# Ledger of designs, part 96: peptides against a protein of PDB entry 3EFO

Target 1, 262 residues: chain A of PDB entry 3EFO
Amino acid sequence: SQLADLYKSCETDALINFFAKSAFKAVLHQPLKVIREILVNQTAHMLACYRKNCASPSAASQLILPDSMKVLPVYMNCLLKNCVLLSRPEISTDERAYQRQLVMTMGVADSQLFFYPQLLPIHTLDVKSTMLPAAVRCSESRLSEEGIFLLANGLHMFLWLGVSSPPELIQGIFNVPSFAHINTDMTLLPEVGNPYSQQLRMIMGIIQQKRPYSMKLTIVKQREQPEMVFRQFLVEDKGLYGGSSYVDFLCCVHKEICQLLN

## One batch from the design tools (peptide; made by RFdiffusion4, then SolubleMPNN)

Design b2_p10_7_s4 (from b2_p10_7, 3 letters changed)
Fold by OpenDDE base, seed 3:
Structure b2_p10_7_s4 (fold): chain B 262 residues (1-262), chain A 10 residues (1-10)
Amino acid sequence: as target 1 above (262 residues)
Amino acid sequence: LTVSPEPVIE
């Protein structure tokens, strides 16, 4: 059917870019609560239409997504949790204005990365490979105390180190003997010169390519205070300022879909 | 009413 073909051809990244810019424009004239409700309703309506007209028959308890929109809910939740759309007093007007202006000028690729960061398991690097490691989902559940992870969203770059990260990797990256010796005030990795260090630097370079802004590097140790800033970018988790986890958002959307169809 | 949080992708 024509409708089925439409869903198959849907470009979710472009759609998210559109929703983001539309919502951020609407902030100037509509209450934030209304804007958030509209975004949720739009998401539910699109998916309800698919469920009604295109989806395979299934139990009402199942949330069904077309493949083209499999990441729509997670990106939509990230948009809803953005500081521009939050009314929390802890978020300054200046910060909202700044991020609003940034997104209003972003292309599709930029906004995609901005709303859902790349999180790379650096501790699994193959120094002989020229490919980037496979990204993991942006959740604390995907981190490990033994791991080292690189996170980037086009504006910020973080190198997160687990408390039990391998000493040999710490030596390889920072040229220090242990986790305790890592200086988190540095914004540049040292030129150690070993294959692992070189590979990491190459990966960082690739991530930086074709981005309009230079990403400043922040070194983060697990269980130290600056880790809280890093955790804000684990967008599938519950937000610091009351935003929903991805799982909670899925449940919310599913409920609205059911209401539309029943 | 049971809701599965795991979506079905098709």
Scores: peptide ipSAE 0.252, ipTM 0.819, DockQ to the pose 0.211
Fold by OpenDDE base, seed 4:
Structure b2_p10_7_s4 (fold): chain B 262 residues (1-262), chain A 10 residues (1-10)
Amino acid sequence: as target 1 above (262 residues)
Amino acid sequence: LTVSPEPVIE
């Protein structure tokens, strides 16, 4: 059917870009609460339409997503959790304005990365491979105390180190003997010169490539205060400022879909 | 009715 074809051809990243720009434009004219409700409603309506007209028969307890929209909910949740759409006094007007303007000028690829960061397990690097490590989901549950992760969203870059990250990797990256010796005030990795260091630098370069902004590097140690900033980018988790986790958002969307269909 | 947090992808 024409409708089925429409869903098959849907580009979620473009859709999110559209929703983001639309919402961020609307911020100037409508209450944030209304904007958020509209976004959720639109999401639910699209998915309800799919379930009604295109989806295979399934139990009401199941949330059914077309493959083309499999990441729509997570990105939508990220959008909803963006500071521009949050009514929190902790977020300065300047910050909202800044991010609003940034997104308003972002292409599809930029906004995709912005709303859902790349989180790369650096501790799994193969120095002989030119391939980037496979990104993991942006959730604390995907981190490991023994791991080292690089996070990038097009604006910021973080190197997160678990408290039990391998000393050999720490030595390889920072040329220091242990986790405790890492200086988190640095914004550049030292040029240690070993293959692992070079590979990491290459990866960072690739991530930076074709991005319109130079990403500042922040070194983050697990369980230190600056980690809280890093955790804000674990977008599938519950937000610091009242945003839902991905799971909670899925439940919310599902409930609304059911309400629309029943 | 238990809502599954895991969506079905088609």
Scores: peptide ipSAE 0.243, ipTM 0.819, DockQ to the pose 0.217
Fold by OpenDDE base, seed 2:
Structure b2_p10_7_s4 (fold): chain B 262 residues (1-262), chain A 10 residues (1-10)
Amino acid sequence: as target 1 above (262 residues)
Amino acid sequence: LTVSPEPVIE
């Protein structure tokens, strides 16, 4: 059907870019609550239409997404959790204005990375491979105390180190003997020169390539205060300022879809 | 309603 073809051709990243810019423009003349509701409604309506007209028959308990929109909910939730759309006193007007302007000028690829960061398990690096490690879901559940992860959203880059991260890797990256010796005030990795260090630097370079802004590097130790900032980028988790986890948002969307269809 | 945390992808 024509509708089926439409959903197959849908580009979620472009859609999110559009929704983000539309919402961020609307902030100037609409209440944030209304904007958030509109975004959720739009999401639900699109998916309800698919469920009604295109989807295979399934139980009401199932949330059905076309393949082209398989990540629509998670990105939409990320958009909803952006500081521009949050009505919290802890978020300054300046920060809202800053991020609003940033997104308003972002292309599709930039906004995609901005709303859903890359989280790379660099402790699994193969120094002989030119391939980047596969990104993992941006959730605490994907972290490990034994792991080292690189997170990037086009503006910020975090190197997260688990409390039990391998000393060999720590030495390879920082040229220090242990986790405790890592200086988190540094904004640049030392040029240690070993294959692992070179590989990591290469990966960081690749991530930085063709990004409009130079990403500031922050070294984050697990369970230290700066980790709280890092955790804000684990966008699938529950937000600090009342934003939903991805799972909770899925439930919310599903509920609204059901309301539209029943 | 019990909603699966993982959606069905078509």
Scores: peptide ipSAE 0.231, ipTM 0.817, DockQ to the pose 0.211
Fold by OpenDDE base, seed 5:
Parts: sequence; C-alpha cells; structure tokens
Structure b2_p10_7_s4 (fold): chain B 262 residues (1-262), chain A 10 residues (1-10)
Amino acid sequence: as target 1 above (262 residues)
Amino acid sequence: LTVSPEPVIE
C-alpha cells in the first residue's frame, strides 16, 4: 500500500530534526506542556496508524514499530527531555536559549548525535583493530566499574572511568599508576605514545572530524561530583529534572497508542 | 512487550 511505502521510506533522523526544530520554534508562542503533549500525540498517532494499517496482527500488549522508525521513540524521548522543553525552574533561561539556538541550526546528522550521544566502551579496544568499538546504549546499566567509556554528543566529549578501571589502561591513557592519580581538571589527554593511547586519540579524532564544533573533553571519575553532569547524557535513564527513562516513555507511548486504537 | 532498538552505531 501507499501508506506502507511511506513508512518504509521514513527517515527517523530527519523526522526528529523536524520535530525538534518545530517544537523549539513553538516554545516562543506555546506553553511547554502543550508542546510536549503535541510531540507525544504525534508520535502515538504515527505509530497507531502503522499498527492499524500496516503492521501484522499482534497482541495488544506489544508495541510494534516499523523498521524505519525503530529508534523514533528513543529519540523522541531524548527530545522531550531536552532542557528547552522542560518546565523545571532549575533550568536557566540562558541554557534554554542556548540549546534552542543550537538545535535550530543543526543538520540532521548533528541533531541525531546531539539528542542521542555515542557511548563507546574504550576499555574493550583492540589495538590491532582499526575498527571503532560498537556503541552501547546510553544508560548507566551499560557502564561497568571496571570499564572506561567515551561519550560524545557533538558538543561535549566525556571520558568516564570506573572506580575499578584497569590500572594498565589508566597507565596507558594518563601515564599514572592508579585511578586516584588521575587529574580530572585536565581537558587534554597526555601524549603517552603507546598503542592504546594512540588508538584512543585516533577514535577521538574520528569522532571530532565528523562534527562542526570542537568538543571539549571532560575527564570523569565514577562516584565523583562531576559524574552527575555526565549522567545527564545517559539519555535512556531518568532525567534529573523529571524526564522519563526510555522504558517509561515506551510505556507511555504504548498506552497512548492503545487509547487511539480502542 | 516493547521493542528495544539498537544504539546508534557508526
């Protein structure tokens, strides 16, 4: 059907970019609550239409997503959790204005990375491989105390270190003997010169090369105060300022879809 | 049952 073809041709990244810019424009003349409701409703309507007209018969308990929109909910949740759309007083007007303007000028690729960061388990790096490590989902559940992770969203870059991260890797990256010796005030990695260090720098370079802005590097130790900032970029988790986890959002969307179809 | 999409991999 024509409708089925439409869903097959859907580009979620472009759609998210459109929704983001539309919503951020609407902030100037509509209440945030209304904007969020519209976004959720639009998401639910699109998915309800798919379920009704295109999807194979399935149990009502299942949330069915077309392949082209398989990541629509997660990105939509990230959009909804952006400070521009949050009504919390803890978020400054300046921050809202800043991020609003940033997104309004972002291309499709930029907004995609902005809303859903890359989280790379760099502790798994194979120095003999030229391939980048596979990204993991942006959730605390994917972190490990023994791990080292690189997070990038096109504007910021974080190097997160677990409290039990391997001393060998710490030595390789920072040229210090232990976790405790790492200086988190640094914004540049030292030129250690070993293969692991060079590979990490290469990865960082590759990530940076794809982005229009120079990303500031922040070194984050697990359980230290700056980790709280880092955790805000774990977008599938609950937000600090009332944003839903991805799982909770899926439940919300599913409920809305069911209401539309019943 | 909800769909669990894969993370963005480049």
Scores: peptide ipSAE 0.033, ipTM 0.693, DockQ to the pose 0.314

Design b2_p10_8_s1 (from b2_p10_8 with E3T V4I)
Fold by OpenDDE base, seed 4:
Structure b2_p10_8_s1 (fold): chain B 262 residues (1-262), chain A 10 residues (1-10)
Amino acid sequence: as target 1 above (262 residues)
Amino acid sequence: SLTIIPEPVV
């Protein structure tokens, strides 16, 4: 059917770009609550329409997503959790304005990365490989106290160190003997010169070259106060400023879909 | 109820 074809051809990244720009434009004219409700409703309507017209028969209790839109909810949740759409006093007007303006000019690829960061387990790096490590989901559950992760969203870059990060990796990256010796005030990695360091620098370079904006590097130690900033980018988790976890959002969307179909 | 939690594309 024509509708089925539409869903097959749908690209979530393009939709998110559209919804983001639409929402961020609407912020100037409509209450945030209304905008958020519209976004949720639109998400639910699209998915409900698919379920009604395209999906194979299934139990009403099951959330069925089209393949082309499987990740729509997660990105939509990220959009909803963006500071532009959150009315929180902790977020400065300047920050909201800045991010709003940025997104309004972002292409599809940029906005995708912006809303859902790339989180790379660099502790698994193969120094002989030119490939980037496989990204993990942006959730605390995917972090490891023994791991080191690089997060990038096109604007910010974080190097997160678990409290039990391997000393050999710490030595390789920072040329210091232990986690405690890492200076988190630095915004550039030292040029240690070993293969691991070079590989990490290469990866960082690749990530940076793909983005239109220069990303500042922030080094974050697990359980230190600055980690809270990093955690804001774990977008699948519950937001610090009122945003839902991805799981909670899915439940919300599912409920809305059921309501639409009944 | 079963909810699909797909892996996002990064």
Scores: peptide ipSAE 0.032, ipTM 0.694, DockQ to the pose 0.415
Fold by OpenDDE base, seed 3:
Structure b2_p10_8_s1 (fold): chain B 262 residues (1-262), chain A 10 residues (1-10)
Amino acid sequence: as target 1 above (262 residues)
Amino acid sequence: SLTIIPEPVV
């Protein structure tokens, strides 16, 4: 059907950009609660329409998403959890205003990366490969105490070090003998000159390419205080300020869809 | 490209 074809051709990244800008414009004139409700309802309605008109018959308990929009819920949840749409006192008005203005000027690619960061397992790097490692989902469950991960969202870049990171990698990246010797106050990696260091720097360069802002590097040690900032970018996890995990949000959306289809 | 999300099981 023409409707089915429409869903197949949908671009989630464009939708998220549209919803973000629309919502961030609306915050000037509508209560945050209303805006959040609208976003959830819109998500549910779109997916309900697909389920009703395009999806093959299946059990009502099964959530069926079109391939083109299967990542819509996770991105929508990221949008809903953004500080611009939250009224928590811990979030300053200045921060909300700043991020609002940033997103209002973002293109589709920029907003996609902004709402859902790249999280790369750097400890798995093949120094002979020119390809980026496969990104993992932005959740603490995908981290490893033995691992080293690079996170980037177009504005910030983090290098996260597990407490049991391999000493050889630590030496390769930082030219220090152990995890304890890493200085987290640095914003630039040293030019150690070994293949691993060079490959990491290359990857960081690739990530920086075609981004409108220069991403400042923050080095984060697991279990140290600055890790809390890093964890805010693990967007599939439960938010610090009351935002839902992706799983919880998906359940919420599913419930709304079922209600619409009753 | 977007992150690959496995088929949801709710």
Scores: peptide ipSAE 0.031, ipTM 0.690, DockQ to the pose 0.085
Fold by OpenDDE base, seed 5:
Structure b2_p10_8_s1 (fold): chain B 262 residues (1-262), chain A 10 residues (1-10)
Amino acid sequence: as target 1 above (262 residues)
Amino acid sequence: SLTIIPEPVV
């Protein structure tokens, strides 16, 4: 069908870019509540239309997503949880204004990474491999106290260290004997020179090369104060200043889709 | 472009 073909041709990254810019433009003239509602409604309507006209019959309990928009909900939730669309007093006007302007000028690839960061398990690196580690879902559930993770969203880069990070990796990255010795005030990794350090630096370089902005590196120790900032980039989790987890959002969208189809 | 796969919600 024509509709099926349309959905197959849709690019979620382009849609998110469009929705983001539209919403961020609208904040100047419309209440945030209305904007958020519109975004949710549009998402639900698009997916409901697909289910009605393109999807094979299925149980009502199943959320059916077209392949081209399979990740639309997760990215939409990230958009909804962006500070620009949140009305919490904890978020400064300057921060909202800044991020609004940033996104308004972002291309499709940039906005994709901005809304859903890349989270890499650095502790799993094989120094003999030239392949980048596979990104994991941006959720605390995917972290481990024994792990080291690199997070990047095109603007910021975080190196998160579990409290039980392997001493050998700590030594390899920071040239210090233990977790406690890591200086989190550093914004640059030391040039230790071993293969692991070099590989990490290579990965960071690759990530940086693909972005128009120089990403500041923040070293984050688990259970220390700066981790709170880091956790805000775990976009599939519940937001500190509002916003649902991905799972909760999916439930919300699914409910609305069902209502539209009944 | 987007490789994140949603997980089933029970």
Scores: peptide ipSAE 0.028, ipTM 0.674, DockQ to the pose 0.114
Fold by OpenDDE base, seed 2:
Structure b2_p10_8_s1 (fold): chain B 262 residues (1-262), chain A 10 residues (1-10)
Amino acid sequence: as target 1 above (262 residues)
Amino acid sequence: SLTIIPEPVV
């Protein structure tokens, strides 16, 4: 059907860009609560339409998503959890204004990365490979105390180190003997010159490539205070300021879809 | 380019 073809042609990254800009424009003249409701409704409506008209018959309990929009809910949740759409006193007006303006000028690729960061397990790097490691889901559940992860959202770059990060990698990256010796105040990685360091720098360069802003690098040690900032970018987890986890949001959307179909 | 993440799990 033409409708099915339409869904096949949909690109979530373009949709989220559109929704973000629309919502951020609406913030100027509509209550945040209303905007959030609209976004959820739009998401549910789109998916309900697919469920009704395009999806194969299945149990109502099953959430059936078109492949092209499989990740729409997670991105939408990220949008909903953005400070621009949150009315919390802990979020400054300046920060909201800043991010609003940023997103309003972002292209599709930039907004995609902005709302759902790239989280790379760099402790698994193959120094002989030219390929980037496969990104993992932005959730604490994907982190490992033994791991080292690079997170980037186009504006910020975090190098997260587990408390049990391999000393060999720490030495390779920082040229220090242990986790405790890592200086988290540094904003640049040292040029150690070994293959692992070079590979990591190459990866960071690739991530930075074609981004409109130079990403600030923050080195984060697990269980230290700056990790709280880092965790805010684990967008699939429950938000600090009342935002839902991806799972919770997915359930919410599913419920609304069911309501629309009944 | 589309962000590649694991499939959503309910």
Scores: peptide ipSAE 0.025, ipTM 0.637, DockQ to the pose 0.118

Design b2_p10_8_s3 (from b2_p10_8, 3 letters changed)
Fold by OpenDDE base, seed 1:
Structure b2_p10_8_s3 (fold): chain B 262 residues (1-262), chain A 10 residues (1-10)
Amino acid sequence: as target 1 above (262 residues)
Amino acid sequence: SLTISPEPVV
């Protein structure tokens, strides 16, 4: 159908960019509660319309998403959890203003990375390969105590170290004998010069490439205080200030879709 | 485009 073709032609990253800018503009003249409700409703209506007009018959209990919009809910949840759309006193006005300004000027590619960070399992690096490691879902459930992960959202870069990170990798990256010896105050990796170190630096360079801002590197040890900041970027998890996990949000959207179709 | 897709939940 014509409508089906329309949905197939939609790109979620462009939609999220639009929704983000629209919402962030609306913050100036609409209550936050209203804005959040509109975003959720729009998401539900779009997906309900697709199901009604384009999707094959399926059980009501099953959420049907078009391929072009499969990631719409996860992005939308990230948008809803952004500090600009939250009224918590713990979030400073300056921070909200800053992020609002940033997003209002972001292109599609920038906003995509901003709302959903890239999380790379660098402990799986094959130094004999030029291929980048596949990104994992931004959730604590995808982390490993034995792992080392690089996270980037276009503004910040984090190197997260599990408490049981391999000593050989620690030595390779930091030139220190153990996890305990890692200095988390550093913002630059040492030039160790081994293949693993060079590959990691290359990956970091690729991530930084074509980004409008220089990402400051933060070294994070698991179970240390700075990890709390890092966890805020695990956007599929429950938010620090009351934001839903992706799973919970998806259930919410599904419920609304069912209500619209029944 | 985002390459990470949602996993089935509902």
Scores: peptide ipSAE 0.022, ipTM 0.654, DockQ to the pose 0.113
Fold by OpenDDE base, seed 4:
Structure b2_p10_8_s3 (fold): chain B 262 residues (1-262), chain A 10 residues (1-10)
Amino acid sequence: as target 1 above (262 residues)
Amino acid sequence: SLTISPEPVV
């Protein structure tokens, strides 16, 4: 069917790019509340339409998503949680304007990464592999106190270190004996020269590759104050400035879908 | 808990 073809051809990243640019354009002319409602409504309608016309019968407790749009809710939530769409006084006008302008000029790949960062468990690196480690979902629940994670969104890069991160990895990356010795004021990794350090640098290079902006590196220690900045990029969690967690958003969308279908 | 179930595009 024509509808099935539409969903089959649907690319979530392209949709998010479209919705982001549309919303960010609308910010100048419409209240944020209205824009957010429209985005949620559009999401629900799209998914409801699919469920109605394409999906097999399912229990009300299930949210049926086509494979092509299975990540639409999470990306939409990320969009809704962007500072441009959050009416919070803590966010400066300049920051809103900056991010708005950035997104308005972003391609599909850039906006995808921007709204949903890449979070890589670098403590699992195989120094013999040229492949990037598998990204994990951007949630605190996916972090490990014993882990080291690299987060990148195309604009910022963070190296997050768990309080119990392995000393051998710390030594490998920073050439210091322990977590406590890591200098978080550094914006560049030292050139330690061991295979692990080299691999990490290579990964960072790959991440930086094909990005329009140079990402500044911020080293973050778990449970230190700067970690709060890092946590803002864990987009599936509850936002600092009132944004919903992915779970909460999904519940909201599901409820709206059910309302549309009943 | 909500379950997300992917279905094939018909």
Scores: peptide ipSAE 0.018, ipTM 0.597, DockQ to the pose 0.313
Fold by OpenDDE base, seed 3:
Structure b2_p10_8_s3 (fold): chain B 262 residues (1-262), chain A 10 residues (1-10)
Amino acid sequence: as target 1 above (262 residues)
Amino acid sequence: SLTISPEPVV
């Protein structure tokens, strides 16, 4: 159908950019609760409309999403969990204002990466490959104590180190003998010069390309205090200051869709 | 278009 074709042609990244800017403009004039409700409602309505008009009949328990919108809910949840849309005393007014202004000036590609970071398992790097490793879902469940992960959202870059990270990789990246010897105060990786180090630096360079801001690197050791900051970028998990996990959000949206279709 | 790996479970 023509409607189905329209949904198939829909660009989720553009929608997220639009919703983000619209919501962040609205915070100046509307209560946060109302804005969040509108965003959830809009998400549910869009998906309900597709199911009603474009999708084949299915069980009520099944959530039907068009291919072009499969990632819409996860990005919407990320938007809803942004500090600008949260009413928590732990979040300063300055931080809210800063984040708001940043997003208001972001292009489609910028906002995409901002709301859903890239999380790369760099412990699996092929030093001879020119391709980036496949990103994993931004969740603690995708981390490994034996792994090393690079996270980037266009503004910040984190290198997360599992407590059982391979000593050979630690030596390769930091030129130190063990996890305990890594200095987390550094914001630059040393130029060790081995293939693994060079590959990691190349990847970091690629990630930095075409980004309007220079991403500061933060080294994070698992189970140390700074890991809490890192975990806030695992956007599919439940947020520290509220906000649902992606799974919980999806259930909420599904429930609302069902209500709309009853 | 946006993609994540793996895709969300729906």
Scores: peptide ipSAE 0.022, ipTM 0.663, DockQ to the pose 0.098
Fold by OpenDDE base, seed 2:
Structure b2_p10_8_s3 (fold): chain B 262 residues (1-262), chain A 10 residues (1-10)
Amino acid sequence: as target 1 above (262 residues)
Amino acid sequence: SLTISPEPVV
């Protein structure tokens, strides 16, 4: 059907860009609560329409997502959790204004990365391969104490180090003997010159390519205070300021879909 | 619990 084709051709990243800019414009004249409700409703409505018109009948416990929009709820939740749309005293007006302005000027690719960061398990790097490691879901559940992860959202780049990250990799990246010796105040990786270091730098370079802003690098040790900032970018987890986890958001959307279909 | 299909992957 034409409708099915429409959903198949849908570009989720473009939609998120649109919704983000629309919402961020709306905050100037509409209550945040209303804006959030609209976004959830729009999400549910689109998915409900797909389910009704394009999907096979399924159990009530199932949420069927069109392939082209399978990540829409994920991004939408990220949008909803952005400080611009949160009414919390912990978030300054200046920060809201700044983030709002940033997104209002972002292209589709930029906003995609901004709302859902790339999280790369760099501890799995094959120095003999030019391929980038496959990104993992932005959740604490995907981290490992033995791992080293690079997170980038177009504005910030974090190198997260598990407490049990391999000393060999630490040596390769930082030229220090252990986790404890890593200086988290540094904003640039040392040019160690070994293949692993070179590959990591290459990856960082690739990520930085075609981004309008130079991403600030922050080195984060697991269980240290700065990790809290890093965790804010694990967008599928529960937000610090009351935002839902992706799972919780899906439940919310599912409930609304059911209401629309019943 | 909710069954999600397909699994969202970015």
Scores: peptide ipSAE 0.020, ipTM 0.640, DockQ to the pose 0.795

